Peptides against a protein of PDB entry 3WG5. Designs and how they scored, part 49

Target 1, 218 residues: chain A of PDB entry 3WG5
Amino acid sequence: LAKNIVYVAQIKGQITSYTYDQFDRYITIAEQDNAEAIIIELDTPGGRADAMMNIVQRIQQSKIPVIIYVYPPGASAASAGTYIALGSHLIAMAPGTSIGACRPILGYSQNGSIIEAPPKITNYFIAYIKSLAQESGRNATIAEEFITKDLSLTPEEALKYGVIEVVARDINELLKKSNGMKTKIPVNGRYVTLNFTNVEVRYLAPSFKDKLISYITD
Target 2, 218 residues: chain A of PDB entry 3WG5 as posed
Amino acid sequence: LAKNIVYVAQIKGQITSYTYDQFDRYITIAEQDNAEAIIIELDTPGGRADAMMNIVQRIQQSKIPVIIYVYPPGASAASAGTYIALGSHLIAMAPGTSIGACRPILGYSQNGSIIEAPPAITNYFIAYIKSLAQESGRNATIAEEFITKDLSLTPEEALKYGVIEVVARDINELLKKSNGMKTKIPVNGRYVTLNFTNVEVRYLAPSFKDKLISYITD

## One batch from the design tools (peptide; made by RFdiffusion4, then SolubleMPNN)

Design b1_p11_7_s1 (from b1_p11_7, 3 letters changed)
Fold by OpenDDE base, seed 1:
Structure b1_p11_7_s1 (fold): chain B 218 residues (1-218), chain C 218 residues (1-218), chain A 11 residues (1-11)
Amino acid sequence: as target 1 above (218 residues)
Amino acid sequence: as target 1 above (218 residues)
Amino acid sequence: AGVEIPVLGAS
């Protein structure tokens, strides 16, 4: 019986153009092998808006379901990570993780203080994050509050409010809980029912370039 | 006769947090040696707004004059590079270089198209770039047009319009032409008259980290 | 000049 393949890859650190390359590479591998899905273990404090939007677009163009899994315990899908999650086919979080804090900034001053974004930027990203929530059938009010209140949520809160679909301690529990769920956005124009029966889990390692960039950016 | 020291360092590529580190390191070295000035040979297509603002702030906090030199021929001080230049004590350009194209963007889409910034971002950076021009006694109208028209100028045009102070083919011509000029902004609260008589030019090399980052980001 | 979505350094 041909085992359905589920890929698992890790993306950790700041969202940059290199993070986009990682997403693109990982999803492409999973697409080429006609995987049932790819799970991205995400741990990010945030990053660049452009890279974030490109990642969201890449996920939306995926030929297979992309599951964002905020993992391990202690990880976050903060800021840009929340947008990426909301743009995905399914969001899962491990206990002890967080999601939210999506207020756009211009950056950090030399003293480490936040340089506030002007209201039009904020409003643009409010509209954008709300669109991601609406398109995925997730809580658009909370998505807006991720910006306006710089709100962060626990997995349990995020599940309760309909921001995410799964709370899972590990990959096996994630597969079990998400089995039979429909994707929150279409895959090739169709909502896919996830089939994690008789699954082979394949882990993707970071490339040498990925490791080097992580070493420099951390 | 104690030769006045002028440092020369190169900064090439995208403006990032690492570019800030380069500026900070180079200026710090020149400050420690009580240099008459540091010349930064700048070639950039642009980059991050936060890093740009931090670089401008670092230049403004310099204990010695910082001269931005768009060099060599074929180089540009595009986008973020223009802001950095306008924040400096003196701007020079080599023939065959360009300055301008300062319109803020959210980034590039997957198809390479520009994602436009909302009007409030644009207006924020218009106000900011105009302030840099006004503070340095440079053409604030042209500075605004660098954004609103995405204008780029040749060195000759930039000189003519009062955006820059010097057109020079090389470091020796730059030193000759800028000798006796006052800085366009204060150094430690005072406008400094540049003294390039009996100067020793010292070149600063990129660190190993600088080289590695350039290799990865290029 | 790009816009950032903050890296909340709240580790």
Scores: peptide ipSAE 0.043, ipTM 0.514, DockQ to the pose 0.290
Fold by OpenDDE base, seed 5:
Structure b1_p11_7_s1 (fold): chain B 218 residues (1-218), chain C 218 residues (1-218), chain A 11 residues (1-11)
Amino acid sequence: as target 1 above (218 residues)
Amino acid sequence: as target 1 above (218 residues)
Amino acid sequence: AGVEIPVLGAS
């Protein structure tokens, strides 16, 4: 029986428009090979809201399931990473990771303090993050609190509160636990049941461009 | 004789991954309608390097000529905007605009000072901007100095030094002056001779998303 | 080119 391919790629650092290109490249490769899914190992402190929205849109337009995996231990899907996760077909977290802290900011002030976003911007992102949560059948109340309370959750808390779907220590456990799960949003207009029986895992390396921008932005 | 369509759109504010989506949307519309060209009225103080590189790549992959028009008077293609311009099929500037100041930075420090990019990053962008200039047959020496000297040029200087191709006060003058010009980079593997005789100008409005992000990032 | 403008940051 033809092995279903699962791609695994890593995205680390700030969410930028290059992060979009990384997502786009990785998802496109997996789409072209008709992979069963792509798992993105995500480790981010946040980044640009616009990059985030484009990444979410690219995930939503994916022809295959995109699984955001907050990995390794010590990693976070912080800020923009939470939006990306909530926009994805499945969220997994490794123990020792975190998700949340989604309060939009305009940047860092001249002394290192956060420049607060005006209420209009904050309210836009509240509506946006709630829409992502609702569309994915995830906890919209907690999603709002990621902004309003700058809430951060452990994997266990996020699972308990219905923000995420899987806690797994590694890719093997992720594949095992997510096997048979339905995607939280449609793929090609349908909720897909993940089939991680008899899979071949293919790791996608960062391109030279990816490595360079990771180096530039880290 | 069927009117050749020229699309005109505006991109204003910081170069972000949403700016990529604006470019992508605008170019895609113009590609789908087989427009003679799209003119992007650009007004930017700069933005993300990664967004910039993705925008440049999207322009380079365009099936139609993409003209960057630094417009209106008082606008700039500063920093990231210069890279985008240098990556495009033709650059026009309105009088009273500027181009240059391309020195990469890591961000703004806690007191508002620029965090200097390490030499490795600066050297990467020097190589990159020079490659864009060389590929487009534009002044690579000046392109380097946009970084090394943080050089900014007036339209007249930029034209004189071979950084840009056209100085025009408005779209009508731009169309008139650029009529019969060859693109500075290939379109579908060929240098295109622009035909702006008997054109219909179609203005693309920012999407609601575009307006929102402009509002969020401005 | 400004490499980074944080729009979303965890404090």
Scores: peptide ipSAE 0.021, ipTM 0.293, DockQ to the pose 0.252
Fold by OpenDDE base, seed 3:
Structure b1_p11_7_s1 (fold): chain B 218 residues (1-218), chain C 218 residues (1-218), chain A 11 residues (1-11)
Amino acid sequence: as target 1 above (218 residues)
Amino acid sequence: as target 1 above (218 residues)
Amino acid sequence: AGVEIPVLGAS
């Protein structure tokens, strides 16, 4: 029986418009090949809210399940990364990773201090993150606390509190544990049961453009 | 012959997550009814970049053409509103409206002064707005100047410079002038020729939730 | 780095 394909790609660094282009490219490739799913290995400190929201929407419009995997150990889905994860069909984390710290900021002052967002902005993102949590059946109270308390969670805590679905050490364990799980949000208007029983894993590499842009933004 | 349906809805005020919910609801209704198009009467001073980008993406993912109509006279598609318009399948403006003033800001200081965005943020939005203009075949140079010069245009200027497609006084004139026009971006991967020869106009009202949220944010 | 959200407001 022809193996279903699962794509795996890595996205690392600040969330920007270029990160959106990476997500779009990777998901498009996996869609074109009618993959069973794509796994995005995510490691980000955060970034731009606009790019984040575009990424969330691109994930939600995916013709295939998009699994956000906070990987490798030591990685984080911080700030914007948490929103992206919460907007996805399934969240996994490797041991030794973190998720949360979602308080919006206006930026950094000349002295490197955080410029606080006005309450209107903070409240907007509280509403937004709660919406993502609610739509995906994840813990909306903790999602709010990611902002109001700038909370960060371990994988075990995030699983316990119903923020994420899987803790896995590697792709093979992730596929094993998520096999038979329903997507937390719809794919083409339907909740999909993931079938990883007979799959081929294919890794996507960054494009030359992706590499160049990453180099300029670092 | 059964009249094709054109939906019309109004979105007014600051662009927020609640504005996204309005766009999503209105477009979803029109999609479900297989409308020929939806016209969004837009009047906004701007708002949140994140909400704006989600709205743009929601428009681009629409199964039907989404026409942004800056209306009524005296209205504006300022800042975030310009991005939303540029992300749409067709832009119209009523006489006496404006578009532009897209320079991103971090917010307002305690004294009400604008906090300037750092160059990195400004440059991001320059790239973003130029992308929207290029994808839609609209004037990318003027789109950039909406930021770099904080430029605002009249409907006649915007039409002349190739930023918008139609100047119309009302919905009837808009339908007449846009009949036979191709969408500036694809619908379901194809550029659609608008057919307003035999249409029924249906107005959508704000939901109770939309009204409540508008009241709280005003 | 927190989520930087530029507010797009008409000045």
Scores: peptide ipSAE 0.036, ipTM 0.346, DockQ to the pose 0.353; fails the geometry check
Fold by OpenDDE base, seed 2:
Structure b1_p11_7_s1 (fold): chain B 218 residues (1-218), chain C 218 residues (1-218), chain A 11 residues (1-11)
Amino acid sequence: as target 1 above (218 residues)
Amino acid sequence: as target 1 above (218 residues)
Amino acid sequence: AGVEIPVLGAS
C-alpha cells in the first residue's frame, strides 16, 4: 500500500562519499516505507565528481521519486549539486537560491588558485551534464553553459530556461506546485505522476554517523 | 543453483566514490550469477574516508563472500585499503605486499606536508578500525596501531598477528588455501564456509566508464 | 569546484 508519505531530509556541505551514504540511507528509508517521494533539501558548494556521479546513479536507481530542493534561501546547488539536481526526478528551488557553476577543476593550487581541468576532463563533464539534461528533458544547452561559461542561474531564470521544474518558498508550496507533475526521469522504468494529495510530511534526521562525518569533513 | 564460479576483479588507485561504483558493480555482477565468491585484487595508496566507509558497507551488505586480495607483489592496501580489507569476508595478501598506515589526515598543505587530523577525528577512526577488526575476529590491537603508530605490516607479519587470513602468491594458491575457510564476517547473516572445489575463475574487466573515471582521477 | 576531501593518510 503506497502510504501518502513524503520524506524530507537535508544534505548540506561538500559532496563526498559520505554525502553518498546520506543519500543512500535517506532514499532507502523512504523506499522501505513506500513513500510517494523524498525531498532532499540541498545546500552545497559542490565537491567530488566521483561522489557526485555515484549519487546521481543512486538517485536514478531509486524506487521512489527523488525531488532535489535547493533550500533554504541563500542555499546553492553549485557545481556537483547541479549535476545531482539534473540527475533527479524533479528539481525545485527556493527564491534566493542558485544553481550552476559546474566547471570541473583539478583542485586548488598552493596559493588558493584554481587548477583548471585539462580539456579532456572538461569535455567529459560537458558530455555528462548534457546527457543528464537530455535524459531528464531539461535544457542541455544551458547545462553545457554551466561548464563552458561557469554560468549560475536564479530560480526564476532556471525555470524560464527549462533547467528546473518548480520555484517554491517552502515544502508546502513545493508539494502544491509539484502535485500532478510527472517525474523528469523514470522510476522503476516508468514516468511517475506525483500525487501529493493529503500526504504526511516526515522529516529524516541525520544519523549519529552522519553528524560525526559532517563534523569530520567540515 | 550456486554456480561453482569465483569472480576476480582489480581495484587499483585511490579510494574514491568511483572506487565505490567499481566495488558495487563487481559485487553486483557476482551476486547476480550467485558466484561462490568475488576476489578483489586490491592495490591502493588509500583515499577518502567517506568512500572507504561506503565500500566497507557495500562489502558487508554483499550477498556473496568478498575476498580482498592485496595483489600483485609490490601492491599495498594502504590507509583506506586496510579499512576495506578489515571490513571484508577474507583478507589475502601476496608476498611482497603491505597493509597498514591508516592514520587519518585532513589533506596536504600547500607545501605538500600532511595536515594532521585533530584528535577527535583520529579517535573516531581508531574506534572504527577497531570495530572492523573485532567484528571480523581480527587483531584489534594491531588495527589500532595502524593508526596510532602508522604501522605497516608484511603479509607474514599480518598473518602472524591475526590481521589477515591467507598469504598466497596467485589466485590458484589463494583458492587452495582459502578452501574450507569460514568468512570472517557474515554473508546474509551467516558465516559461510568457502567451497573452492572445482570452481571456474571468471575475470571482470573495468567498464568504459571505469576506465574513463580512472583516467580522470589519476 | 573540485574540493579536495581529506584523504586517509597514505603518504
Scores: peptide ipSAE 0.027, ipTM 0.284, DockQ to the pose 0.248; fails the geometry check

Design b1_p11_7_s2 (from b1_p11_7, 5 letters changed)
Fold by OpenDDE base, seed 5:
Structure b1_p11_7_s2 (fold): chain B 218 residues (1-218), chain C 218 residues (1-218), chain A 11 residues (1-11)
Amino acid sequence: as target 1 above (218 residues)
Amino acid sequence: as target 1 above (218 residues)
Amino acid sequence: AGVELEVLGAS
């Protein structure tokens, strides 16, 4: 029986237009090979709202399931990362990771204090994040509180409250636990049941450009 | 039986004078072919009030029904996009989209903060947006709150409150759900019942000029 | 410094 391919790639750092290019490239490779899924190991403190929205759109336009996996332990899907996760086909978190803190800001002052977004912008993102949660059948009340209370959750809390689907220590446990789960959003208009029996895991490396950008932004 | 033609075109990005040209071109093509309707897939963060008002007028002068469809998932009809939608013959939204946040602004300061519009301008747009809602038989109270509270809604909320007519995942579901609906504003002085039985869907591509503008505004 | 959702260009 032909092995189903599962791609795994890492996206680390701030969410920018360059991060969109990474998502697009990784998903495109997995689509071309008719992979069963792609798992994106995500570790982000947040980033640009425009890039985040484009990434969500790219994930939702994917011809294959896109699993966001907050990994390794100590990583986060903070701010923009939470939106991306909520827009995905499945969310997993490793123990010792976090998700949330989604309040929109205009930036940071010279003293490092947050410049608050006006109510117009805040309300826009409240509606947006609630819409992502509702579409995916995830907890929209908690999604709103990621903004209104600047809430952050542990993997166990996020699972308990129905924000995420899986807590897993590594890729093998993720594949095992997510096997037979339905995607939380459609793939090509249909909810897909994941089949991780007899899979080949293929790791995608960052491009040379991806490595260069990481070096400049770090 | 001759297939009724339905045109589909995309308008993405900021609402400007160039966006007016896109609307005008797309609607004109559909008018010339005596299409049953044109569906505009709209994704906009907002834009210029002057361009918005011209677009609303162009839609209302259309010889065929113009359906605004907030699409794909993750898209928005923010600010100017809400006005355009409220001025149209039918509003649809995909899951994971948003509508609202219509408060007029004078612009952005050098630090990215909003420069608020004076009460005179705000009151003008309150009256304008309420008029669009009232003329289309949509919720004028919520339309006002899009300004006064900077409210944004999910597709489900917008449908529930009578702001929009359809929530649809794709064009096929939109055609199915809107089939037999009456336009919310007149076409050539008459409310039209949409007939999406046995239709041919024709996609309009952006012009070379449209592509160039998208590249410059990104 | 966790860059929260930078709403760059709430246009």
Scores: peptide ipSAE 0.078, ipTM 0.329, DockQ to the pose 0.136; fails the geometry check
Fold by OpenDDE base, seed 3:
Structure b1_p11_7_s2 (fold): chain B 218 residues (1-218), chain C 218 residues (1-218), chain A 11 residues (1-11)
Amino acid sequence: as target 1 above (218 residues)
Amino acid sequence: as target 1 above (218 residues)
Amino acid sequence: AGVELEVLGAS
């Protein structure tokens, strides 16, 4: 029986337009091969809100399920990373990772202090993050608190509160636990039941361009 | 006779993933209406290289011609803006605008000094900007000098050196001068002859999101 | 560098 393909790719560092290009490339490869899903191993402190929104849109336009996996242990899906996760078809976290801290800021002052966003901006992102949570059937109250309280959660807390769907220590456990789950948002207008029986795992490496961009942003 | 539609939209400020979203939205609207072209009035000091590359890709994937118009007088297509222009189907500039200054940097130090990009990054963008110029039949030597000499050009210089196609003071003059020109890159695999006879000009306004992003970036 | 939902243009 022809093996279903699951792609795995890594995205690390600040969320930027280069990160969008990585998402786009990885998802496009997986789409072309009609993969069962793509798993994005995500580790980010945050980044640009605009890049985040484009990434969310690209995920939602995917012809295949996109699973955000906060990995490895010690990784985070902070700020922009949380929005991306909430915009995805399934969220998983490894033990020892974190999600949240979504308060928007305008940047840093010369003294390194945070420049606060005006209420109009904060309120916009509250509405946006709540919409992502609601559309995906995830905890919109906690999503709001990721901003209003700058809340950060452990994987166990995030699972308990209905922010994420899976806690998994590795790709094999993730595939096992998520097998038979429905996507939290549609794929091509339909909620898909994930089939990770008899799958081949294929790892995608960063392109030379991806490596260069990461080097500039790090 | 059914009027051909030309859309006009404004993009101002730093090139970010939000700017990508603006390009995507504007081009998508114009595509949906089978417009003869979209004119993007561009004024930017530059921004993120990753956002720039995604914008270039989005322009090249457009189902309709995308004209970059450096406008109004006093505007610039600096750094990332130059790459975007070079990736477009036609470049126009208003008198009193500028293009160039494309040297990549890693950012700014705490003292506000520029952190220089390593040679490997600079060389990557030299190759990239030259490819954009070559693919569009524009001056690749000057494109390289936008980086190596951090060169900035006036509209008259840019036209003279074969970097841009049109100098125009307003949209009406732009439409008049560019009427009958071939796109410098293909649209759906074909070079298109622009037909601005009997056109209706439609202005696209920034979305609320676009305004919010601009406010955060300004 | 902290959780930037940088809506600002990064260099």
Scores: peptide ipSAE 0.063, ipTM 0.355, DockQ to the pose 0.184; fails the geometry check
Fold by OpenDDE base, seed 4:
Structure b1_p11_7_s2 (fold): chain B 218 residues (1-218), chain C 218 residues (1-218), chain A 11 residues (1-11)
Amino acid sequence: as target 1 above (218 residues)
Amino acid sequence: as target 1 above (218 residues)
Amino acid sequence: AGVELEVLGAS
């Protein structure tokens, strides 16, 4: 029986246009190989709203299921990362990770203080994050509170509140737990039941460019 | 007579958090040396709103006059670059450059199409760009039209409309023409008359990090 | 960390 392939790739750091390129590359590789899914191990403190929205759109346009996995322990899907997760086909979190803290800002002042977004912008992102939650059948009330209360959740809380679908310690546990789950958004217009029976896990490394960008941003 | 120093630095490419770091570094060097001014040779197609706003704030907090010079010929202060210019102590343009095209967007779709900003965001930036123009005694009507009409201007038009202060072919002509001009915004709370009599021009090179970032973004 | 907004000119 031909082994189904699951890709695993890591995306770490701030969400930027470069992060979009990473998502696009990784998903494209997995699409080309007709993978059963791709798992993106995500660790981000946040980033750019435009890049985030583009990433969400790229995920939603994927020909295969895209699983966002907040990993490893200590990682976060903070701010932009939460939106990305909510826009994905399945969210998993490792123990000791976090999700939330989605307040839009206009940047940081020289003293490191936040430049507040005007209510108009905040309200836009409230509507946007709620739409992502609603479209994915996730908790839209909590999604709003990620902004209005700057809420951050543990994996256990996020699971309990219906923000995420899986808590898993590693890829193997993730595959086991997510096996038989339906995607929270459509793949090619249809909700897909994940089949992780008899799969080969393939790890994707960052490109040279990806590595270089990380080196500059760290 | 101790020669007054004028620093000249180049900022080219997209406006990002890295561009903020470049502005900050360059201005800080010039401040530390008690320069008469710093001239930033700007060539940008646009970039991030947050970085732009931070750059504007950094310029406005400068201890010395910051002159934005759209240079060389063929360069632009497009989008975010226009805001930066309008937030500065003096704007100069070389012949064959452009300024304007300030319509905010939320990014680019996978097909390269623009993701439109909602009216709320557009209106925010209209108010913001008008405030920069008003504070600097520049044409706020044209500043608004940079967004509402996606207007771009030549140096001659920009000068005529009172958007910029100087058209100059090179640094030497810029220094000559701007000598005796008052800054369009305060330096340390006071409008400063520029004195470019008997100045030494010092060119600042990008840091290694600056060069590396440019290499990755190109 | 907040979501950061962008102003890009039509290239």
Scores: peptide ipSAE 0.065, ipTM 0.352, DockQ to the pose 0.755; fails the geometry check
Fold by OpenDDE base, seed 1:
Formats: C-alpha cells, sequence, structure tokens
Structure b1_p11_7_s2 (fold): chain B 218 residues (1-218), chain C 218 residues (1-218), chain A 11 residues (1-11)
C-alpha cells in the first residue's frame, strides 16, 4: 500500500548518464518507501538522447507514480526534458516555465552550430515522441511539432493543448490540484488515482556525486 | 530624423556566426530606413560566445534603438541570448518566457556532459556580463548570478530585479509600454526616448540563407 | 555519434 508520503527531488541541468543515475536513485528510494508518488522538479535544457530514453524507460518501470514538475519559474523541460515529461505519469509546470524544443541533433560543431540529424534520426524521434504522447493520452500532434517546428509552449498553452495536466505555483498547489487525478500512464500495469490527502512531503537531496556531476555538467 | 517606422524581425535558434549575419542584416535595413527602432523577437537557447560578443557589439554600434523582445511565450533568451539582451537598448519579455542561464562552457563531451570552462574563462564572462548590465543600468548582481548560480528568471522576476524594462504580451503592448522610455544604452552616443506614436510596423522576413541555416542549426 | 537533444544554454 502506498504511504501518504510524497518524495520531492530536483533534477537540474543537462540530461546525461548521471541524470539517469539520479532518476534511478530517487525513484528507487521512493519505491522502497512505497511512496504515493515522487515529484521530480525538473529544469533541463536538454541532453543526450540515450540517457533520455533510459530515463523514460526507468520512469515507465517505476513502481510508483513519477510526476515531472517543471520548476521553479524560469525552468524548462526543454528537448530531452520534454520527452521525459511525456514519458511520466503526470506533468506539472510552474508559471513562467517552458516545455518543448525537442529537435534531435548530432551535436554542436566547433563553432557552436548545430549538426543536424539525418532525416532517419529525426523521423525516429518524431515517432518516439508521438508514441510517448499517445501512450500517455497527451497531444501527439503538438509532440510532433516540438520537433518539426521546434515548438516551445508555456504552461498555459501546454495545458490548453493537452500536453500537460497541471499548472501549479508550488508543491502544495501541485499536490492539491493533482489529488484525485489518474496517472497518464500505468503504474505496475494500472492507472493510479493519486491520493495526496494528508501526505508527508519528503525532500531528497542530491548525493555528493550528483552535486559534483551537476557542477561539472553545468 | 527617425521615421515613425518600427521594424520587427525574428531570430530563433542557436547563436552562431549566421545569427550575427541576421542581426547585422536586420539592423542595417532598419538603419537605412531611419527607423524609430527595430524589435528583435528573440528565442535562443544560447550558442557561441564569439558570435554573441559580435552581436552585442553590432547592437551597440547600431544607429537606431535595438529592442530585444523575448517572444513568443515559451521562448528564451538563454545563455548567449541573455548577453545579447543585456547589450541591447531595451529588453522586453513576453509572459511565459525566460532569461538567464549564462554559464560559459567549453562545449559538450561525447557523452553529452558539459565541459566546464576553466575559472579564467568563467571569470572573464562574469566581468563581461556585469559590464553589460552596468553599462545598461541593469542589475549587475543578477547578471553575475546568471553565471555563478546558473539563474534563470521569469519576465516578472527579471522586471522586478531590474534586468529588463518591459513585460509585454505582443508587439502592440510592447510599443505602447515602451513609448516614451529611454534606451538603456546610447544610440550614436545619446540616450534616445522612444517615440512609438503612430508607428508603421514592418516585419522583416528571414532570407533564404537564414532559413537554410536555421534549418541546419536547429 | 550520440544523438543530442538540443541543449538550451550552451555558451
Amino acid sequence: as target 1 above (218 residues)
Amino acid sequence: as target 1 above (218 residues)
Amino acid sequence: AGVELEVLGAS
């Protein structure tokens, strides 16, 4: 039985293999404690597609609901962050945050220009992001446009277009608004109705390794 | 004499040498027509420091006011975009946009991790961004924190902290709110009071080259 | 070549 515990953790910066380790650690802790959910306060400009896909898979394999919360104001779930959000059980955004800009690239040239992905790669990620949207009952057309038009949305637009589920200013508002919502993807094969009645909020701190990596990858 | 003409152009994507060419072209057109101002609708995740510095210099050398407008909602003036904004005659932001995250990096490793800049480079850009803020009469402490804390701000926060001058939902509101404002840096050695009374708004389109480069660098 | 998803904020 899920405890009336909600974990909150922050993931900030580029999506890398270390970001996967953070997601895995945080979700594992919350799973071990049979938490009602974990809220990941996400602020990412993007990152590695491989790490992103692993993170999405880790979220989808979670034994508890994983809520991606684009937070604080000014934060983004950009590029890889959007995929992660679309792969999650619930997306929330704080006012003044953004989501989108999901175009795959091969990297940056020495002059900082984007090295474009070949059409095959772009099409792969279009299919992938649409799949994430469809599986979560979110707007797959907009998900595609996150790539094809390099679209970025405000929380209000994202909510309006059915990309996200909640706009919330803080954790308390998020818990209040998401209470009684169903997860947009299954948890252990079942859609869970979130129960945030009388929950204990537990904040997870980054490990020393997480801090070091964030410092090196910032 | 400045005509009652305001040019509007869009610059989207990474800051590269091609972005400099776009800025130069757009500003030159507006200069040639003795426009009251040019508004650059900016949406950038960042890019090359060299290109950024050239763009800042080009803006500072402009014969007309250059307004950086972080637009549309969901857009950012991230990293290099913040420097460009701080180097401009007026910063406006649409609701749901962001500014900040200005930490210099050497690039991305093969695994997508950030290669940190050595302290000397970081300190150079701290000094540079503070200079831009000071010269424009904007908040130099926050400008520093855009680097040292990887800070990102909402339009409301940025306005509150004295980083930007206007929050506007659209071009019409921007023109209305900025009418009668003084430029935050000189135009041809003088601070200009913006006159947006009965202005003609002219939109500049990207060139074919601009489109191709945006397509390649997206 | 690792596919990167565009990183906002590279300066």
Scores: peptide ipSAE 0.102, ipTM 0.371, DockQ to the pose 0.209

